# Ledger of designs, part 127: peptides against a protein of PDB entry 5A53

Target 1, 230 residues: chain A of PDB entry 5A53
Amino acid sequence: LVENVKQALFIPGQSCNKNLHDIMVDLSALKKPDMKRFNRKNDIHPFEDMSPLEFFSEKNDCSLMVLMTSSKKRKNNMTFIRTFGYKIYDMIELMVADNFKLLSDFKKLTFTVGLKPMFTFQGAAFDTHPVYKQIKSLFLDFFRGESTDLQDVAGLQHVISMTIQGDFQDGEPLPNVLFRVYKLKSYKSDQGGKRLPRIELVEIGPRLDFKIGRIHTPSPDMVTEAHKKP

## One batch from the design tools (peptide; made by RFdiffusion4, then SolubleMPNN)

Design b2_p16_4_s3 (from b2_p16_4 with T5E T7E E11V)
Fold by OpenDDE base, seed 4:
Structure b2_p16_4_s3 (fold): chain B 230 residues (1-230), chain A 16 residues (1-16)
Amino acid sequence: as target 1 above (230 residues)
Amino acid sequence: FEVEEPEVPTVTRPPL
């Protein structure tokens, strides 16, 4: 089954600022060619009214959306939305911390557009805790390219690493998720006349630390319908 | 690469 690549729509909200725009540009570059960006600001409040997002999902044929907003309470807020049948499935606010780095902050490396990244997840909570399970599912779904059985190993250029920042207990604030992007570099090292293939990870950006905000979870019925393989 | 601006569909509220 060739799963159709999910298309993403990046939407600047009314409160979108320059920093958040730059973050949007850099993060969306990782989703090319399966990405659209709006240039105009849209006054959308997804936790108050979801209907504008459902409309955009249908009209743009995008099952993934990212709303870019910034306020004093929710600075550099990226609301990630998934739809199923153009209806809201889930939403999560991920606020980018001020220590972010753009692609311009890293050594310019050429990359091929459209290559599927490998993901790595660091932290047991990605498999056990509902919120981190949703984040894991979201990012896998968001940056999952075409699942072609044959291409996975030969085309590996990028690794996306997601790390939970520290341990936490029940009732504590959820630790940030550290988003990092690496390029795989193959080096031939001549050690003692044997060429050993060495692979190094080189950070390419963007570097984003995500603070978790508000979450909308799907109904059990929507989960069941979304997991029904046709 | 000019990203052709997809026309931002004006949020026409669905009719009530």
Scores: peptide ipSAE 0.025, ipTM 0.619, DockQ to the pose 0.066
Fold by OpenDDE base, seed 5:
Formats: C-alpha cells, structure tokens, sequence
Structure b2_p16_4_s3 (fold): chain B 230 residues (1-230), chain A 16 residues (1-16)
C-alpha cells in the first residue's frame, strides 16, 4: 500500500508576525514538495471553532495544517492540526521559544528536496506520556514522505532530533521539546592511507524549542477509523 | 489544483 504523502498547509493567523513567518518558511521548506502556504492572514481560533480548518483541509486536500499565531499568552504559537476525512483528528499548540534559529543562522548547505528525514527521539516520555506520544506521532506523520520500502541509506540526508528538555514528575509543567535538524556530512579521513568514512551531523536549522500548549485529542472512534488501513 | 486562500468564512455553524 503506497500511502499517499500527506500534504501540509501552512496558515498565517491574524496575529502572525515576521518571526513566525520566517519560522513558517523554514519549517515548511523541510516539507517540500508536499506543502502549501497561504499568503493571506486568516482569523482562525481553532480551539473555539474548528470548522474553518476543516474547510481548508477539504478545499486544499491537506490532512496536515499548521496555524501561525502570536499573542501575549501564546507567543510564537504553531498549532499543528491533523485531519482524517477532512475532520479534525487532533491539534497541539507548540510555542516557539525566543531562542529560535533560522536556516540563515546556520552554514548554508545544499540539500536535496524531497528526501525523508530520519527521526531520533530522546526522552522516555515519547513512548509513555500521552502528550509526548502525540508529538512523536505528529512529527513522524508530518515529515513522513513517500512510503518507499527502500530506506535508501544512500538517500539519508537529514536527521530530525526531538529531545524532551529534562526530567519531570507528575503534576509538573511539561518540559519543552527541542527540535533540531542535522545534515549528514560525509568526510574522508586520511589516517595512515586508510580512508575511513567519517559521518558527522551538522546542524542546519531551524532550531526550535517548543513549549507545549493546548491539545485536542481525537475521539476513540476517530482513532479506530484512522488506524484502519484501507 | 489551485490553492484556495479564502478568508476564513465566519461559518457560524449552529451549535449541534
């Protein structure tokens, strides 16, 4: 079953600012060619009314959406939305901390468009805690390109690292998720006439520290339907 | 496929 590549729609909200626009551009570049961006600001409040997002999902054939908003309460907020059958499946607010870095802040490296990233997850909570499980699922789903059975190791160019920032106990605020993007760089080391291939990870950006905000979880029925492989 | 960039219709869905 070739699962159709999920298309992403990036939506600037009414409160979208230059920083969020720049973040949107850089993050969406990793989703090319399976990405659309709106140029117009849209006044969407997804936790108040989800119907505009369902409309956009259907009209643009996008099962992934990212709404870019910023307020005093929710600064640099990226609301990640997934739909199933053009209905809202889940939502999560991920607020970008002020320490973000854009692609322009890193050494410009050539990259091939359309290559799937490898993911790494650091923190046990990605497998145990419901919120971090949702984040893991979301990012895997978001950046899952064409289901090639061939993980062509030759095509591995990017690593996306997601790290939970520190330990936490029950009832404590959820630690940030550190989003990092690396490029695999092959070096030939000449040591004593033996060329050993050395692979290094070079950060290429964007660098985003995500503060977790509001969450909408899918209904049990939608979970069941979304996991039914046709 | 043309990207529809409609302004968010204020779809006041009546409350179910």
Amino acid sequence: as target 1 above (230 residues)
Amino acid sequence: FEVEEPEVPTVTRPPL
Scores: peptide ipSAE 0.029, ipTM 0.664, DockQ to the pose 0.082
Fold by OpenDDE base, seed 3:
Structure b2_p16_4_s3 (fold): chain B 230 residues (1-230), chain A 16 residues (1-16)
Amino acid sequence: as target 1 above (230 residues)
Amino acid sequence: FEVEEPEVPTVTRPPL
């Protein structure tokens, strides 16, 4: 079963600013061709009323959504939403720290659209802690490219790295998640007549440090339905 | 990369 590539919709909220718009543009570029963007601001409060997001999911045929909002309490907030059957499955607020870098801050490199990224996850909590498990699942689902059965190593263009920023104990604030994007560069090293293939990772952006905000988890019934293969 | 906005008409919520 080739799962159809999930389409993403990027939505500027009423409080969307220039920085969030620029972040939205750069992050959505990594999801091409499988993305749509709204140009108009929409007044959406997903933790108060989810019905506008369900409407947008159905009308745009998008099972992934990102709402861009900013307030004093939730600055540079990207709310990631997943739907199943156009109903809200889960949501998570990820606030971008002020130290972000855009694609324009890095050396422009040629990028082929549609190639599947490799993911790397640093931190044991990505496999054990429910919030970080949701983040891992979300990003793997979000950036899943075309299901080519060929993990053709020849098709590996870029790596997305996600790192938990430090250790934490129960009851402590959850550490930030460091999002980094690298391009794989092959160099022919001509050292002393031995051409060794050297692979280097070059950061291409965007660079985002995510502070974790509010979370909506799916009901047990929705988890069961979402895992039923037809 | 000029991110060309996809010319695909996106359906927004009608203004209440």
Scores: peptide ipSAE 0.021, ipTM 0.572, DockQ to the pose 0.059
Fold by OpenDDE base, seed 1:
Structure b2_p16_4_s3 (fold): chain B 230 residues (1-230), chain A 16 residues (1-16)
Amino acid sequence: as target 1 above (230 residues)
Amino acid sequence: FEVEEPEVPTVTRPPL
């Protein structure tokens, strides 16, 4: 069963600024060809009214959405939304810290569009803590692409690394998630007449540090329906 | 190679 690749829609909110637009362009480039972007600003407040997002999910056939907003309380905010049957499944606010880097800040490397990234997760909380489990699930779902039974190792070009920034205790503010993108560069090293394959990770961007904001979690019933294999 | 970004059809909002 070729599961249809989940399509992503990037939506600039009314408060979208230049920096957040540039971040949107660079992050959406990693989702090509399975990406749509709106050029017009849309006045959407997903934690007040979800109906405009459900409408966009249905009309664009996109089960993934990213709303780009910025305010004094929520600067450079990327609201990630998933839908199931064009209804809101979950939402999470991820605010990009000011230390971000764009693709233009790195050495331009040619890459094939549409290749799936490998993910690496650093931090035990990605498997134990409900918020970090949701982030892990979201990013895997966002970039998983076509379910090919054989991940042809020959097709591995990109690694996305997600790291929890430090330890935390219960009741403490949740540490940021460090988002990094690497290209695998294969070298034929001629060391002593043996051609050893050397693989190097080269950062290609974007570089994003995500501060966690508001979360909407699915109902138990929606979890059950979304996990029902057709 | 500039990858021409395909013009993504903007489905306009119906008027509320």
Scores: peptide ipSAE 0.015, ipTM 0.524, DockQ to the pose 0.035

Design b2_p16_4_s4 (from b2_p16_4 with E4L T5E T7E E11V)
Fold by OpenDDE base, seed 5:
Structure b2_p16_4_s4 (fold): chain B 230 residues (1-230), chain A 16 residues (1-16)
Amino acid sequence: as target 1 above (230 residues)
Amino acid sequence: FEVLEPEVPTVTRPPL
């Protein structure tokens, strides 16, 4: 079953600022061609009323949405939304820390649009903790691209690394998730006439440290329906 | 496919 590539809609909220706009542009570039961006600000408060997002999901045929908002309480907030049957499945607020880097902050490397990234997850909590499991699921779903059975290793250009920033105990604030994007760069090393292929990871951006905010989890019924393979 | 970008906050359908 070739699952249709999930389309993403990037929505500037009323409080969207220049930094969030720039982050939106850079992050959405990784989702090309399977992304749409709104140019107008929309006054959406997803944790108060989800109906506007369901409307946008249906009208724009986008099962992935990212709402860009910023306030004193939730600075540089990216609300990631998934829908199932154009109904809200889950939501998570990921606030970008002020130490972010844009694609312009890195050495410009040519990249092919539409190549599926490889993901790496660092931290046991990505497999055990509900919130980090949701983040893992979300990012895998968001950037999965075309389900080619052939992960043509030759087509592997990008690595997305997600790292939990430090250890934490129960009841402690959840550590940030460090989002990093690397390009695989192949070098031929001339050591003593043997050309050994050397692969290096070169950071290409954006660099985002995500502080975890509010979460909406799916109902058990929606989980069951969303996992039913047609 | 036309990207519907409503100018006005989407009329939240009142919850049923």
Scores: peptide ipSAE 0.034, ipTM 0.700, DockQ to the pose 0.074
Fold by OpenDDE base, seed 2:
Structure b2_p16_4_s4 (fold): chain B 230 residues (1-230), chain A 16 residues (1-16)
Amino acid sequence: as target 1 above (230 residues)
Amino acid sequence: FEVLEPEVPTVTRPPL
């Protein structure tokens, strides 16, 4: 079953600022070619009314959405939304910390568009804790390119690293998720006449520290329907 | 595919 690549729609909210716009541009660049971006601000409050998002999902044929909003309480907020059958499946607010770096802050490297990133997850909570499991699922789902059987090592260009920032106990605020993007660079090192293949990871950006905000979880019925293999 | 942006800031789904 070739699963169709999920399309992402990036939506500037009414409170979208320049920083969020720049972050949106950079993050959406990692989803090319499977992304759309709105240029106009849309007054969407997804935790108050989800119907505009369902409308956009259907009209744009996008099962992934990212709403860019900013307020005093939720600064640099990226609401990630997934839909199933153009209905809201889940949502999560990920607020970008002020220490972010854009692609322009890194050495410009050329990228082949459409190559599937490898993911690395650092922190046991990505497999155990419901919120971090949702984040892991979301990012894996979001950046899944074409299921080419050829995960040929030759096709591995990008590594997306997601790290939980420190340990936490039950009832404590959830640590930030550190989002990092690396490019694999192959060097032929001429050490003593032996060309050893050297692979280096070069950070390419964006660098985003995500503070976790509000979450909407799918209904059990939607989980069941979404897991039904066609 | 053309990106369908509403003319109005928020286009809700028409009420059923």
Scores: peptide ipSAE 0.033, ipTM 0.694, DockQ to the pose 0.078
Fold by OpenDDE base, seed 3:
Structure b2_p16_4_s4 (fold): chain B 230 residues (1-230), chain A 16 residues (1-16)
Amino acid sequence: as target 1 above (230 residues)
Amino acid sequence: FEVLEPEVPTVTRPPL
């Protein structure tokens, strides 16, 4: 079963500012061609009423959505939403820290559209803690790209790195998730007449540090339905 | 295909 590539919809909220718009443009560029963006602001409060998001999911045929909002309490907030059958499956607020870098802050490297990124996850909590498991699942699902049977190493051009910023105990605030994007650059090193293939990771952006906000988890029934393979 | 930007759902408050 070739699972169809999940389409993403980027939505500027009413409180969307220039910084969030720029972040939206750069993050959505990594999801091309499987991405739509709205140009108009939409007044959506997903933790109060989810019905507008379900409507947008169905009308745009997008099972992934990102809502861009900002307030004093939730500055530079990216709400990531997944739907199943155009119904809300899960949501998570990820607030971008002020130290972010845009694609323009890095050397312009040509992106090949449609290439599947490799993921790296740093921190044991990505496999143990429910919130970080959801983040891992979300980003893998969001950037999965085309299911090419050719996991040919020749097609690997991009690495997305996600790191938990430090250790934490139960009851402590959840550490930030550091999002980084790298391009694999192959060099022929001429060292002493031996051409050794050298691979270097070059950061290409965007660079985002995510503070975790509110979370909506799916009902047990929705989990069961979403895991039923036809 | 024009992406029909959905009209802002006019939250018609139900008339009191």
Scores: peptide ipSAE 0.029, ipTM 0.622, DockQ to the pose 0.045
Fold by OpenDDE base, seed 4:
Structure b2_p16_4_s4 (fold): chain B 230 residues (1-230), chain A 16 residues (1-16)
Amino acid sequence: as target 1 above (230 residues)
Amino acid sequence: FEVLEPEVPTVTRPPL
């Protein structure tokens, strides 16, 4: 089954600022060519009314959306939305901490557009805790690209690393998720006349620390329908 | 590809 690549739509909200726009540009570059961006600000409040997002999903044929908003309470807020049948499946607010780094903050490295990233997840909660399971599912779904059985090893260029920032107990505030992007570099090291292949990870950006905000979870019925194999 | 930036549609909820 060739799963069609999910298209992403990046939407500037009314409160979108320069920093959040720059973050949007850099993060969306990782989703090329399967990405659209709006240039105009849209007054959307997804936790109050989801209907504008369902409309944008249908009209742009995008099952992934990211709304860019910023306020004193929710600074640099990226609301990630998934749709199923152009209806809202789930939503999560991920607020970018002020320590972010843009692609311009890193050494310019050439990369091929459209190569599927490998993911790494650090923290047991990505497999056990419902919120971190949703984050894991979302990012895998967002950046997974074409599922082609044959290309996985030969085309590996990028690694996306997601780390839960520290341990937490039940009832504590959820730790941030550290988003990092690396390029794989192959070096031939001559040690003692033997060329050993060495692979190094070089950070390429963006660097984002996500604070978890509000969440909308799908109904059990929508979960069942979305997991039905055609 | 023209990104259709419609004005925020007044989603007329179908009358229940």
Scores: peptide ipSAE 0.034, ipTM 0.680, DockQ to the pose 0.072

Design b2_p16_5_s1 (from b2_p16_5, 9 letters changed)
Fold by OpenDDE base, seed 4:
Structure b2_p16_5_s1 (fold): chain B 230 residues (1-230), chain A 16 residues (1-16)
Amino acid sequence: as target 1 above (230 residues)
Amino acid sequence: SLNETIYKAMADVAAS
């Protein structure tokens, strides 16, 4: 089964700054080799007009896009877009908090490009709340690709952890999502003849706290079409 | 399971 890995396009918006650029570079490194980046700023406002994104999706054959913008109202905003048939499927704004850490803030470790990450989701809302379900689906789709049941442990290098920051009730603002990336280290411990594999996690970055912004949800018809197994 | 081992490792990291 040729895994049709979804390709991602990272787009600097007109208001993209140095911090967002650095975040873009570091986050996109996790998507290599299935990633493209624009070097030029593009004046795109996806919640006003989606046509430019659909054009870029088709032209670059990318079903995943990330738009980097920043304003007073939406600082360090990463708009994640998915397309189906080069039409917008869904969108979500995730604003990076100021306490972010870049890859350069962590010890540089060697990694193999193209290995599938393991995901961990902390928070019941990832399975029950529509917004967090979308976030979970998005990040799984973005970094893992098509779910193969065969998690070859030998091919596991990265762990992506996503945590909902605290509890919330209906009508309250949605808590941030804490994004963390770890490298998995496996040690053979010889303790008393029982070879228990010891696993250690080392944070490698980037470290991002996402504040949830605007959301575009697909039409019921698009949902049905997207879930049709070919 | 591998998942349990990873969750344990994450708990250890969070506690450190």
Scores: peptide ipSAE 0.083, ipTM 0.737, DockQ to the pose 0.074
Fold by OpenDDE base, seed 1:
Structure b2_p16_5_s1 (fold): chain B 230 residues (1-230), chain A 16 residues (1-16)
Amino acid sequence: as target 1 above (230 residues)
Amino acid sequence: SLNETIYKAMADVAAS
């Protein structure tokens, strides 16, 4: 079964700055080799006109896109876009807080390109709240694709952890999502004849706290079509 | 702890 891995396109917007560029480079490195990056800035406003994104989706054969923009109201904004049939399926703005850390802020560790990460989600809302359900779906789709094969633990190198920062009530602002990346280190501890593999997690970056912004949800018809297994 | 949760999750995946 040829794994139909979804391709991602990273697009610097007109307001993209050095910090966003660095974040883009580091986050996109986790998507290699299934990633393209534009070097030129593009003046795109997805919540005003989605047509340019649909055009790029088709031209680059990418069903995943990330637009990097920054303004006073939406600082360090990463707009995540998914397409179906090169039409916009959903969008979500995730603004990176100022306390972000880049890969260069952590000890450099060797990793094999192309290995799929394991995910952990902390927070009940990931299963119940529509916005957090979308975020969960998005990141799983972005990094794992549609492969249903149980990832062999032997091939696991990275763990992506996503945590909802605190509890919230209805009507309150949605808490940030804490994005963390770890490398899995397995130690063969020969403790008493039971070779229980000791697993250690080492943070490798980037470290991103996402503030949730605007959301575009798919039409019910598009949801039905997207879930139709060919 | 976050680490404990991750370890538990990994154990569950390994056991499946």
Scores: peptide ipSAE 0.031, ipTM 0.668, DockQ to the pose 0.301
Fold by OpenDDE base, seed 2:
Structure b2_p16_5_s1 (fold): chain B 230 residues (1-230), chain A 16 residues (1-16)
Amino acid sequence: as target 1 above (230 residues)
Amino acid sequence: SLNETIYKAMADVAAS
């Protein structure tokens, strides 16, 4: 089964700064080898004109894009874009809070490139609230790729955890989404003659708290087309 | 199951 893994393109915007660049590098490392990065800044404003992104999607054959921009109003803004047929499907702004941690802030652990992460989502809203449902869908689509039924333990190295920071009610600002990455360590503990497999999780970074910004939702027609399994 | 073990590990991390 040829896994149709979606390719991601990371684009530094005109306002991309060093912090965003570092975040981009670290986050994109999790998408290797299915990732491209632009080295040059591009003046793109996706919520004003989406055509440049569609152009890049087609030219680079990437159905996933992340635009890195920063302003006073939208600091450390990662705009996640998905395309279908090289047309914009959806977009969401996720602004990284100042308390972010880079890979360099954690103990360096070696990892194998290309292993599929396991996802954990904490918060009921990931299944019920449209915005968080989109976030869940996005990140699953972004990092997991096509769901292969083979949960081969041998292929599991990372756990990506996404947590809604606190409870919220209707009309309240949407809580941040806490993005955490862990490495799985399996060891055999011999306690009392019984070898019990133990698993430990070690945070490896990056650590990102996402503030939710603007959202573009797909048309119903695009939703239907995108979900048509070939 | 592996999943249960992972979930337990996640719970431990969250509680830490």
Scores: peptide ipSAE 0.078, ipTM 0.736, DockQ to the pose 0.080
Fold by OpenDDE base, seed 5:
Structure b2_p16_5_s1 (fold): chain B 230 residues (1-230), chain A 16 residues (1-16)
Amino acid sequence: as target 1 above (230 residues)
Amino acid sequence: SLNETIYKAMADVAAS
């Protein structure tokens, strides 16, 4: 069974700046080797016209796309797009807060390309709130690909942690999602003749706090089609 | 479980 790993395309928008470019490079590194990046800026406004993204999806055979744009209203905006049959399935704007950290801000560690991350989600809303459910689904889809129930522990290298920043009530602004990446270090501790596996997490970056922006949700018909197993 | 160990490790990192 060939794991149909979804390919990602990173697209600099017209308003892409140096910070966003750096963030793009660092985040896309986690998607290697299943990642493409455009070097040229493209004038795309997905919430106004989705057709250019559908075109790129088809031409590049990518079902995942990230558009990098920045404006006063939507600073450091990463628009995450998923397609099904090269048509837009869903979109979500995630704006990176100014307190972001790049890979260069952390201790440089060796990283094996192509290993699947383990995910941890902190916050009940990831299972109950439609927006956070979409975010959870998106990131699982983006970095893990097809959920194989068999987590090969031998292949576990890093953990992606996503945390909802605080509690919120209905009608309140949605809290940010804290994105953290850790390298998993396993130590065999010989304490008293019993080897207890000790796991340590070392943050490796990038560190991103996502502010939630605009969302496009799929039609019920498209949801049904996307979940039909061939 | 591995998950419990990871959660504990995360808590330790957050507390440091």
Scores: peptide ipSAE 0.026, ipTM 0.669, DockQ to the pose 0.072

